# Peptides against a protein of PDB entry 3OIQ: the designs that were tried, part 11

Target 1, 212 residues: chain A of PDB entry 3OIQ
Amino acid sequence: KNRIFVSSSKDFEGYPSKAIVPVQFVALLTSIHLTETKCLLGFSNFERRGDQSQEDQYLIKLKFKDRGSERLARITISLLCQYFDIELPDLDSDSGASPTVILRDIHLERLCFSSCKALYVSKHGNYTLFLEDIKPLDLVSVISTISTKSTNSSKHSSSELISECDLNNSLVDIFNNLIEMNRDEKNRFKFVKLIHYDIELKKFVQDQQKVL

## One batch from the design tools (peptide; aimed at target 1 L59 K63 L119 V121)

Design b1_p12_1_s3 (made by RFdiffusion4, then SolubleMPNN; from b1_p12_1, 6 letters changed)
Fold by OpenDDE base, seed 2:
Structure b1_p12_1_s3 (fold): chain B 212 residues (1-212), chain A 12 residues (1-12)
Amino acid sequence: as target 1 above (212 residues)
Amino acid sequence: MKYDPSLDFDPK
């Protein structure tokens, strides 16, 4: 089955019942929820949804059923956090107690762009997303991709054709949403409060703000 | 469809 690129988590409202659909999206990591019994990652593109929280628009489960899947989930979280420079408690603590990690509002401190492959799974009018793959995206690379009308459609073969356009459009939409949030005095998100706010990001935001 | 955090699925 072809993987569907998802530009909005609202798309899942129209998705079929009793289906398994491979999907892909790009979003910012907003939350990590690791307990003894479950692992969830929250992502958002910060699409305006009325008065609802803009966080966790994509709630993705990691398999957490056995020691092998738990280990894989912990490794996945560790690697993501290492990549994004997110401080985690030591997940390998010899204490036999699996550490609980609950991080929220990650986007307020760090822009953690991620390309996610997931399985949409539905039953009885409800759905869940299961993580299949995650690729962290470098912020400099994201900025460069948006700034350059990268006509570099490297024709990667037909089966993985997430249109480079869909990816780029989603990245642009995320930044535009963040710019709107930054302009809103009621919104907690501010670019200047990001730990990694540098001259490059500042310049990019300033340039993008002139187009909006 | 509505998100359900309790929905367990083993994609075999």
Scores: peptide ipSAE 0.520, ipTM 0.913, DockQ to the pose 0.733
OpenDDE base, seeds 1, 3, 4, 5: peptide ipSAE 0.517, 0.519, 0.503, 0.515; ipTM 0.913, 0.914, 0.907, 0.913

Design b1_p12_1_s4 (made by RFdiffusion4, then SolubleMPNN; from b1_p12_1, 6 letters changed)
Fold by OpenDDE base, seed 3:
Structure b1_p12_1_s4 (fold): chain B 212 residues (1-212), chain A 12 residues (1-12)
Amino acid sequence: as target 1 above (212 residues)
Amino acid sequence: MKENNDLDFDPK
């Protein structure tokens, strides 16, 4: 079955009320919710949705039903947090209490760009997104990709049915949304408050602001 | 509006 690229979480409003659809999107990691019974990842592209919170526009569930799936979820979270320099409590505690991790507003401190593959599963008009695959994206690589209008399709395997154009457009849209949030005095998001705010990101934001 | 709910579903 062909995987559908999703540019907006609003697209799911038009999806079937009973379906299984493989989807893919790019977004910022906004939350991590690990408890004894569930594992959720929140993502957002910060599209304007009126007065609604712009965080967790894509709430993604990890399978969490047995010791094997729980271990896989913990490993997935650990690897993502290691990649993004997110501090986690030790998840391997020999104490029979499963550690609880609740992180919110991750985008206020770190831009954690992620390419997600998920299954859209709907029943009676409600839906859940199940994680199939996640690829963290390096911020320097994201900035480079947007700055270079990539005419060079250099040889990544033909198995990823994503148009490089769809990915690039979504990355541009996310940055444009972040620039708008940064300009809004009421919005908590500010580029200068990011832990990794450097001269490269500053210059990129300043150059993008001239085009908007 | 469709709600993103935590359905107890196992995608087979």
Scores: peptide ipSAE 0.129, ipTM 0.813, DockQ to the pose 0.641
OpenDDE base, seeds 1, 2, 4, 5: peptide ipSAE 0.028, 0.075, 0.030, 0.031; ipTM 0.674, 0.792, 0.679, 0.680; seed 1 fails the geometry check

Design b1_p12_2 (made by RFdiffusion4)
Pose (drawn by RFdiffusion4):
Structure b1_p12_2 (pose): chain A 183 residues (1-47, 54-90, 99-149, 165-212), chain P 12 residues (1-12)
Amino acid sequence: KNRIFVSSSKDFEGYPSKAIVPVQFVALLTSIHLTETKCLLGFSNFEQEDQYLIKLKFKDRGSERLARITISLLCQYFDIELPDPTVILRDIHLERLCFSSCKALYVSKHGNYTLFLEDIKPLDLVSVISTISTKCDLNNSLVDIFNNLIEMNRDEKNRFKFVKLIHYDIELKKFVQDQQKVL
Amino acid sequence: STQVDESLDYPD
């Protein structure tokens, strides 16, 4: 194929006014909006706000069920508690870091566009830390994301704090410290 | 940030 890797949502400015373009990006899961009619997943690389809004489209009940199971499994994989109806989660990153490799289809018309979900591969935080410490586009994005997350933690006014993560590991405390030295 | 246009369909 010819899937185009995007490093930023701003890249979508050069894309066609009407086209179907397979894309791929890496980001943190930040929000879930699940209704009976549609589902939107928000991701961000904190270059610090929501940036990618990925849509799971479904019309009938059969496809709705699949969308619900998909959200259920994604949340369970990240240890996100889910009440299972309109379901809304925000600023998930303030509580949990959820790196994800996502493949999507860019669909545009009249200059407007929507990113539809093709695949989502959650990335283990332990692997993310290891992948950064031992050591392309994926790695560049993982590094940039973690750097921004570092600067957000330094900023006193920003609500993001590693120590406030429900999964604040000793190894996470360690990687963050030894990561600031590089700065 | 990205956009969501409800008039668009997921392709085959």

Design b1_p12_2_s1 (made by RFdiffusion4, then SolubleMPNN; from b1_p12_2, 5 letters changed)
Fold by OpenDDE base, seed 1:
Order: structure tokens, then sequence, then C-alpha cells
Structure b1_p12_2_s1 (fold): chain B 212 residues (1-212), chain A 12 residues (1-12)
């Protein structure tokens, strides 16, 4: 089955009430919810949805049913947090209680761009996204990719490749949404409050603001 | 309208 690139979490409103669809999207990590019974990752592209929270537009479930899947989920969270410099409580505590991790509003301190592969599973008009694969994206690489409009339309017509255009468009849309949030005095998001706010990001944001 | 349901299980 071909994997569908998803540009908006609203696309799922049109999906079948009973289906299994492999999907892929790019978004910012917004939340981590790890308990004794479940593991969830929240992602957002910050599309305007009226008065609804712009966080957790993509809620991704990790398999958490047995010791093997629980261990894999914990390792996945640890590796993501290590990549993004997110501080976790010590998961290796000798106290036989698995630590609970609840992080929210991650995007207020760090832009954690992630390419996610998931399985959309619906039943009776409800759905869950199950994580299949996750690739963290480096912010410098994201900025460079947006700045270098690859004019090379090499028509590599392989039926499994996400259009490089779809990825780039989604990354641009995320930045445009963040710029709008940064301009809104009521919005808590500000680029200058990011821990990793540097001269490169500042320049990129200033250049993008001139075209919006 | 499809809603998020975290109670669903991954199909085998």
Amino acid sequence: as target 1 above (212 residues)
Amino acid sequence: MTQVDDSLEKPK
C-alpha cells in the first residue's frame, strides 16, 4: 500500500470510519506522555483551528503492551529527548517503578522538527495513529532545505518517495504559522524565548517575515 | 467526523 503524505491533520476528517492507512507527515514535537500503561507523542504544524489548542494536532501512540514494546517505547523517547536536548527525569532509577514523564508545550522552548511514519487505524469513526518510524530533523538542515529551493525537478517517479516538494511545503507552512504566532501578542510562542535561538534562526525568521 | 481514540489497538 502506498504511504500517503499528510499536510494537515484535518485530512483525517475525510478518512474512512473503518480503515488502515499508512501515512507520513512532518511536524513539531509538542508533548510527551509516558506512563505505566501508555506512551503518546503529540505533534503539531500549528494550523489555525479557531479557539482550539494548536498543540497535539497529531497524537501518536507507541505500542505499550508487553515488556519488549515498553522498553522500545522508553528507548525511543530517550533517543528523541537526547537528540533535541530535552531533559528527562532519570529513567534508570533503581526504584522498580517506571518513571512517569509528562512534558507539554515543548515548542515554546525548542523547535523539534520530526518526520513521522504512522499507521492510521479507524473504527466506528474514531481513529488512532500508531508510530511506525520517526526521524528527528536538525533545525539547521530544515532552514537550509527551505532556503535552497531545489529547482532540480528531477522527476524520480518512484511511487514510494514523498515529493520533496510536499516536505518543503510543510516545513514552510510550519514556519509561516510560527511567524504568525510570534506576531500575536496573545500567543505564548516567541522565537526569542527558544533556548536554541541563534543568529542563523534570527536571520532566517527575519527573511521569511519579509515575504509574509 | 473522525475523532481521536487512544483506546484503539494496533491491528495484527
Scores: peptide ipSAE 0.276, ipTM 0.888, DockQ to the pose 0.502
OpenDDE base, seeds 2, 3, 4, 5: peptide ipSAE 0.274, 0.276, 0.266, 0.263; ipTM 0.887, 0.888, 0.882, 0.885

Design b1_p12_2_s2 (made by RFdiffusion4, then SolubleMPNN; from b1_p12_2, 6 letters changed)
Fold by OpenDDE base, seed 2:
Structure b1_p12_2_s2 (fold): chain B 212 residues (1-212), chain A 12 residues (1-12)
Amino acid sequence: as target 1 above (212 residues)
Amino acid sequence: MTSVDDSLEKPK
């Protein structure tokens, strides 16, 4: 089955009430919820949804049912956090209690761009997104990709044809949404409050702001 | 209206 690129989490409102659909999206990591019984990742592209929270627009569940899946979830979280320089408590604590990790508002401190493959699973009009794969994206690479309008055909085989255009458009949309949030005095998001806010990001944001 | 349901299980 072809994987569907999802540009908006609203697309799921039109999905079948009973289906299994492989999907892919690009979004910012906004939350991590790891308990003894579940692992959830929140992502957002910060699309305007009226008065609804713009966080966790993509709530992704990691399988957490057996020691193998729990271990995989913990490893996934650890690797993501390591990649994004997110401080986590030691998940491998020798104390037989699985540490609880609840992080929210990650985007207020770090732009954690992630390409996610997930399985949309619906029943009776409710759905869950199950993580299948995650690729963290380097911010410098994201900025470079947007800036160059790179038509550089990475000839990835026809079966994983997520259009480079769809990826780029989603990345642009995310930045545009962040720029709007940054302009809104009521919004807590500010680029200058990002821990990794550097001259490159500053220049990029300033240049994008001129086009909006 | 499609809602998020955390109770759903990943199909085998």
Scores: peptide ipSAE 0.221, ipTM 0.869, DockQ to the pose 0.507
OpenDDE base, seeds 1, 3, 4, 5: peptide ipSAE 0.219, 0.214, 0.211, 0.218; ipTM 0.871, 0.869, 0.867, 0.870

Design b1_p12_2_s3 (made by RFdiffusion4, then SolubleMPNN; from b1_p12_2, 5 letters changed)
Fold by OpenDDE base, seed 2:
Structure b1_p12_2_s3 (fold): chain B 212 residues (1-212), chain A 12 residues (1-12)
Amino acid sequence: as target 1 above (212 residues)
Amino acid sequence: MTQVDDSLEKPL
């Protein structure tokens, strides 16, 4: 079955009340919630949703029901945090209590762009997104991808590939939303507060701000 | 309105 690219988590409001739909999106990692019984990842594109929190627009569950899935969830979190330079407490502490990790507002310190594959699973008009795959995206690669109008549409018309256009549009939309948040004096998000705020990101943001 | 339901399990 073809994976559906999702540009907005509002798209799920139109999804069937009882379905299993493979989806894919790109968003920023906003939260990590690991307990003894559950693992959740929050993502956002920071789309304006009225008075709703702009965080955790995509709440993704990791399977966490057996030792194998728990271990995979812990490894997934560790690898993501290693990739994004997110400090975690030691998840493998020999002291028989599984450490609880609750991170929020990750986007205030780090832009953690992630391409996620998930299963939309609905029952009775409620849904859950289950993680299938996650690819962290390098910020330099994201900036380069947006800055270079990729004229190379390699038409790999395989039914599983996101259009390069859909990915690029979503990345642009995220940056535009972040620029709007950065301009809002009431918004806590500021590019200059990012730990990894460098000359390249500064230049890119300044150039995007002239187009908006 | 489709809501997030944290009680749902991943289908086998």
Scores: peptide ipSAE 0.271, ipTM 0.881, DockQ to the pose 0.521
OpenDDE base, seeds 1, 3, 4, 5: peptide ipSAE 0.270, 0.265, 0.255, 0.262; ipTM 0.882, 0.881, 0.878, 0.881

Design b1_p12_2_s4 (made by RFdiffusion4, then SolubleMPNN; from b1_p12_2, 5 letters changed)
Fold by OpenDDE base, seed 1:
Structure b1_p12_2_s4 (fold): chain B 212 residues (1-212), chain A 12 residues (1-12)
Amino acid sequence: as target 1 above (212 residues)
Amino acid sequence: MTSVDESLEEPE
């Protein structure tokens, strides 16, 4: 089955009440929920949805049903947190107790861009997204990709027709949404409060703000 | 409209 690129989590409102659909999206990591019984990742594009929380628009479940899947989930979380410089409590605590990790509002301190492959699974009009693959994206690489607006349709003959256009459009939309949030005095998100707020990000945001 | 259901299991 072809993988579908998803630009909005609203797209799932039109999906079948009983289906299995491979999907892909790009979003910011907003939450991590790791317990003894489940592992969830929250992502958002910060699309305006009235007064609803803009966090966790994509709730992704990791398989967590046996020792092998639990270990894979823990390793996945550890690697993501290492890549984004997210401090985790020591997962190696000698106490034999499986460490619980509950992180929220990650986007208030760090922009954690991630390309996710997931399986949309629905039953009786409810759905879950199961993680198939995750690629963390470097912020400098994201900024460069948006800024260079690749007019070069390089004919890379990979049968994964993720249009470079769809990825780029989604990254632009995320930044535009963050700029709107930054302009809103009631919104907690501010670029200047990001731990990694540097001259490059500042310049990029200032240049994007002139086009909006 | 579909809603999120965390109780769903991954298909084998």
Scores: peptide ipSAE 0.460, ipTM 0.930, DockQ to the pose 0.502
OpenDDE base, seeds 2, 3, 4, 5: peptide ipSAE 0.459, 0.458, 0.457, 0.457; ipTM 0.929, 0.930, 0.929, 0.930

Design b1_p12_3 (made by RFdiffusion4)
Pose (drawn by RFdiffusion4):
Structure b1_p12_3 (pose): chain A 183 residues (1-47, 54-90, 99-149, 165-212), chain P 12 residues (1-12)
Amino acid sequence: KNRIFVSSSKDFEGYPSKAIVPVQFVALLTSIHLTETKCLLGFSNFEQEDQYLIKLKFKDRGSERLARITISLLCQYFDIELPDPTVILRDIHLERLCFSSCKALYVSKHGNYTLFLEDIKPLDLVSVISTISTKCDLNNSLVDIFNNLIEMNRDEKNRFKFVKLIHYDIELKKFVQDQQKVL
Amino acid sequence: LKENPDLDFDLP
């Protein structure tokens, strides 16, 4: 195929006014909006706000069930508590870091566009830390994301704090420290 | 170009 990697939501400015373009990006899961009619997943690389809004489209019940199982499994994988109806989660990153490699379809018309979900591969934080420590587009993105998360933690006014993560590991405390030295 | 997820676009 010819899937185009995007490093930023701004890349979508050069894309066609009407086309179907397979894309791929890396970001943190930041929000979920699940209704009976549609589902939107928000991601961000904090270059610091929501940036990617991925849509799971479904019309009938059969496809709704699949969308619900998909959200259930994604949340379970990240240890996110889910009440299972309109379901809303925001600023998930303030509580949990959820790196994800996502493949999507860019669909545009009249200059408007929507990113539809093709695949989502959650990335283990332990692997993310290891992948950064021992050591392309994926890695560049993981590094940039973690750097922005570091600057957000330094900023006193920003609500993001590592120590406030429900999963604040000793190894996470360690990686963050030894990561600031590089700065 | 503008993002609008509320539009009903067809998928292949």

Design b1_p12_3_s1 (made by RFdiffusion4, then SolubleMPNN; from b1_p12_3, 4 letters changed)
Fold by OpenDDE base, seed 2:
Structure b1_p12_3_s1 (fold): chain B 212 residues (1-212), chain A 12 residues (1-12)
Amino acid sequence: as target 1 above (212 residues)
Amino acid sequence: MKYDPDLDFELP
C-alpha cells in the first residue's frame, strides 16, 4: 500500500473505522512518555485547533509488550534524545525497575523536527498510531531546505513519492505556526527561550516574519 | 475517528 503523507492530524478524523493505513508526517517532538507499561511519543505541527492544546497532535505508540519491544523502545528514545541533546535519566538502571520518563513541552526548549513513519490502526471508532520509523531532522538542514526553496526535484525513483514539496510545505507550516505562537503574548513558546537559539535561527525567523 | 492511547492492536 502506498504511504500517505499527512499534513494535519485532523485528517485521521475522516479515516476509515477498520483499517491499517501506512502514514508519514513531519512534526516537532513535544513529549516523551515512557512508563512500565507504555511508550508514547507526542508530536505537533502546532496547527490551530481552537481552544485545544497545540501539543501532542500526533500521539505515536511504540510497541511495548515484551522485553524485546521494550528494549527497542528505550533504544529509540535514547537515540532520539542523544540526537536532539535532550537530557534523559539513565534508562539502563541496574535496578530491574524500568525508569519512568515523562517529558512534556519539549518544543519550548528545543525544536526537534522529526519525520515519522507510522501505522494508523483503527477499530470501533477509535484509532492509534504505531511508530514504524523515525528520522530526526537537523534544524540547520530544515532552515536551509526552507530558505533555498529547494526545487531539487531530484528524480528519485517512483516508489516513495513523498513529494519533497509535501515535506517542505509541512516544515514551512510548522515555522509559520511557531512564528504566530511567538507573536502571541499568551503563548509560552518563544524562539529566544530555545536553548539552541543562535544567530542562524534568529536570522531565519526574522526573514520568515517579514513574509507573514 | 477518535484517538485512543489504550487501543491495543496486534500489528500484523
Scores: peptide ipSAE 0.540, ipTM 0.906, DockQ to the pose 0.840
OpenDDE base, seeds 1, 3, 4, 5: peptide ipSAE 0.535, 0.537, 0.538, 0.538; ipTM 0.904, 0.905, 0.905, 0.906

Design b1_p12_3_s2 (made by RFdiffusion4, then SolubleMPNN; from b1_p12_3, 5 letters changed)
Fold by OpenDDE base, seed 5:
Structure b1_p12_3_s2 (fold): chain B 212 residues (1-212), chain A 12 residues (1-12)
Amino acid sequence: as target 1 above (212 residues)
Amino acid sequence: MKMDNDLDFELP
């Protein structure tokens, strides 16, 4: 099935009703919502959308309908949180209550770059995005990928290049948006407040800030 | 289209 790369969650405004469209995007994880009955992941590229919150531009539903899907959702959350060093409240409440996790504004503490595959499903003027696959991206790998593409336009086959160009353009756009947010005194986002703010990220941000 | 995650979409 041809998967559509999505650079903006605004693209879904123009998407057809009564459709199922496989999509892919790259974005930062912004929220986790896990309850007894629902699992959602919020993502954003921080594209400017007027005065609206820039978090949760891609609100992705995990299937949470049966014990198997619930288990898969919980494992997915645990693995993502483990990968990004996100502290989950102890999921091991001996009290038999399903642990509720509500994390917001994850991007204020950690840059959790994620490549997502989802199903766009629409009916009656509304849509839902269902998670099919998620790949966490290492920040060092993201930085290196953006930094190296500035120098090597040399020749590989046209079909793999489109998806890689789209991914890199979106990664650049995310960093540019974060740089703009960091420059805005009213914005809560600051690179220096990231728990993982290191010399490499500092240097990369400083170098990108000179190009913008 | 508007995002709404409370819709009962049967995944095929």
Scores: peptide ipSAE 0.374, ipTM 0.874, DockQ to the pose 0.821
OpenDDE base, seeds 1, 2, 3, 4: peptide ipSAE 0.372, 0.373, 0.372, 0.372; ipTM 0.874, 0.876, 0.874, 0.875

Design b1_p12_3_s3 (made by RFdiffusion4, then SolubleMPNN; from b1_p12_3, 5 letters changed)
Fold by OpenDDE base, seed 2:
Structure b1_p12_3_s3 (fold): chain B 212 residues (1-212), chain A 12 residues (1-12)
Amino acid sequence: as target 1 above (212 residues)
Amino acid sequence: MKEDNSLDFELP
């Protein structure tokens, strides 16, 4: 089945009431919810949705039905947190209680860009997104990709019709939304409060702010 | 559609 690139989590409002649709999106990691019985990842592109919270616009369920899927979920969380330098409590504690991890507002401290593959599964007038794959994106690589306006449409004839343009447009939209949030005095998000706020990110934000 | 992560959808 062809995977659909999703630019907005509002797209799911128009999706079929009983379907399984493979989707892909790019967003920032906003929350992690790991308990004994479930694993959820929150993502957002910070699209303005009226008075709704801009966090967790994509709430992604990890399969958590058996010891194998639970282990895969814990490993996935550990690897993501290691990649983004997110401090987690030790998930491997020999105490037979799986540690509860609840992180929120991750985007206030770290820009965790992620390319997610998920299954949209709908039944009874509602849907759930199940994680199939996740690729963390390096912030320097994201900044470089946006800055270079890649005229390199290298026609990589790989059978996934996700254009480099759709990815780049989504990354630009996320940064533009973050710039608007940074300009809003009522918004908690500020680039200067990011733990990884460096000269490169500062310069990129300053240059992008002149275009908006 | 409304998001509902409380549903135990069986993954096919």
Scores: peptide ipSAE 0.071, ipTM 0.763, DockQ to the pose 0.852
OpenDDE base, seeds 1, 3, 4, 5: peptide ipSAE 0.041, 0.055, 0.052, 0.057; ipTM 0.742, 0.755, 0.745, 0.753

Design b1_p12_3_s4 (made by RFdiffusion4, then SolubleMPNN; from b1_p12_3, 6 letters changed)
Fold by OpenDDE base, seed 5:
Structure b1_p12_3_s4 (fold): chain B 212 residues (1-212), chain A 12 residues (1-12)
Amino acid sequence: as target 1 above (212 residues)
Amino acid sequence: MTYDPSLDFELP
C-alpha cells in the first residue's frame, strides 16, 4: 500500500471521512502520555499555526487495549526514552499500580527527531492516528543529512528519491521553525537550553541562521 | 476532519 508522506498535520483536515490512510511523517517528539488506559505520543514540526501551541501537532495513539498491546506500548516508550536519554520516573513502583508517565515539552530539553509511520483512521468527521512504526533519528545524522545537499542520489528509484526529498525537506523545515522559535524572545525554546547542546549543533544552527 | 484521540477505531 502506498504510504503518504505528510509534511503538515493540517493535511489531515482535508483527509477523507471513513478512511484508513497509511501515512508517514518526521517530527520532534514533544510529549509522552502513558497511563493505565492509554498511550499517546505527541510530535511536532513546529509549523506556525497562529497563536496555538506548536506542541503535539501529531498526536499518535498506541494500541492499548490488551496485555499484548500494552506491553508493546510500554516497550516502545522505554526504547524511545532510552534512545533519547529521557529519564522516565521509576516504573518499578512496588505498588502494583501501572506506572503513569506524563512528559511534556520534551523539545525544550532534547531534540528527539522521529520518523513515524501511522494509520490515519477517520469516522463521523473525526480522525485519529495510530502508530504503526517509529524510528528515532540520531541528531548527528539529521544534521549531516541537511548539511549534505543530496548531490549523489543518481541511483535509486523515483519513489525512494521522493521519500528522501520529503524527509529532508521536513527536517529542514523543522530546523527553520526551531531557529525562528529560538529568535523569538517570547518562545521558551532555546537551543542553548538543550541538554545535548554541543559544538556541532551550535555550529549547524549558526550556519543555518545565516541562510534564514 | 477534527482530531479526536478518544476515538476508538477497530483497526483492521
Scores: peptide ipSAE 0.519, ipTM 0.888, DockQ to the pose 0.840
OpenDDE base, seeds 1, 2, 3, 4: peptide ipSAE 0.519, 0.518, 0.517, 0.518; ipTM 0.887, 0.887, 0.887, 0.888

Design b1_p12_4 (made by RFdiffusion4)
Pose (drawn by RFdiffusion4):
Structure b1_p12_4 (pose): chain A 183 residues (1-47, 54-90, 99-149, 165-212), chain P 12 residues (1-12)
Amino acid sequence: KNRIFVSSSKDFEGYPSKAIVPVQFVALLTSIHLTETKCLLGFSNFEQEDQYLIKLKFKDRGSERLARITISLLCQYFDIELPDPTVILRDIHLERLCFSSCKALYVSKHGNYTLFLEDIKPLDLVSVISTISTKCDLNNSLVDIFNNLIEMNRDEKNRFKFVKLIHYDIELKKFVQDQQKVL
Amino acid sequence: LEEDPDLDLDVP
């Protein structure tokens, strides 16, 4: 194929006014909006706000079930508590870090566009830390994301704090410290 | 270009 890697949502400015373009990006899961009619997953690389809004489209009940199972499994993988109806989660990153490699289809018309979900591969935080410490587009994005998360933690006014993560590991405390030295 | 997730676009 010819899937185009995007490093930022701003890349979508050069894309066609009407085209179907397979894309891929890396980001943190930040929000879920699940209704009976549609599902939107928000991701961000904090270059610090929501940036990617990925849509799971379904019309009939059969496809709705699949969408619900998909959200259920994604949340379970990240240890996100899910009440299973309109379901809304925000600023997930303030509580949990959820790196994800996502493949999507860019579909545009009249200059408007929507990113439809093709695949989502959750990335283990332990592997993310290891991948950064031992040591391309994926890695560049993981590094940039973690750097922004570091600057957000330094900023006193920003609500993001590592110590406030429900999964604040001793190893996470360690990687963050030894990561600031590089700065 | 503008992002709009509320559009009813065909997905192959």

Design b1_p12_4_s1 (made by RFdiffusion4, then SolubleMPNN; from b1_p12_4, 6 letters changed)
Fold by OpenDDE base, seed 5:
Structure b1_p12_4_s1 (fold): chain B 212 residues (1-212), chain A 12 residues (1-12)
Amino acid sequence: as target 1 above (212 residues)
Amino acid sequence: MKEDNSLDFEVP
């Protein structure tokens, strides 16, 4: 089945009822919700949606129905948090209480770019996104990718390049949205408050701000 | 469609 690239989580409003659609998107990790009974990942591209919270525009459910799926969910969370330098409470505590992790507003401290594959599953006018695969993206690689594509209009027409163009357009849109949020005095997001705010990110943001 | 993660879908 062809996987659909999704540039906006608004696209799901127009998706069919009683469907299973494989989708892919790129977004920032905004929340982690791990309890004894569920695992959810929140993602956002920070697309303006009126007065709604710009976090968790893509709420992705991990399978959490049996010990195998629960273990896979916990490992997925641990690996993502290790990749993004997100401090988790010890998930292996010998205290027979399943560790509860509730992190929100992750984007205020860290830009956690992620390429997600999910199943859109709909029934009765509602949908759920189930995680199939997640690839964390390195911020330096994201910056480099955006910076280099502004110069190479190489017309290679193959179906693989469409997915790469869609990915890059979405990465640009995310940065543009973050720049707008950074300019808004009412918005909590500020690049200078990121734990990983370095000279490279500073320069990139300054250069993008001149084009916007 | 509205997002509703409370629905127990059997993922095939």
Scores: peptide ipSAE 0.109, ipTM 0.783, DockQ to the pose 0.794
OpenDDE base, seeds 1, 2, 3, 4: peptide ipSAE 0.104, 0.105, 0.103, 0.100; ipTM 0.780, 0.783, 0.783, 0.778

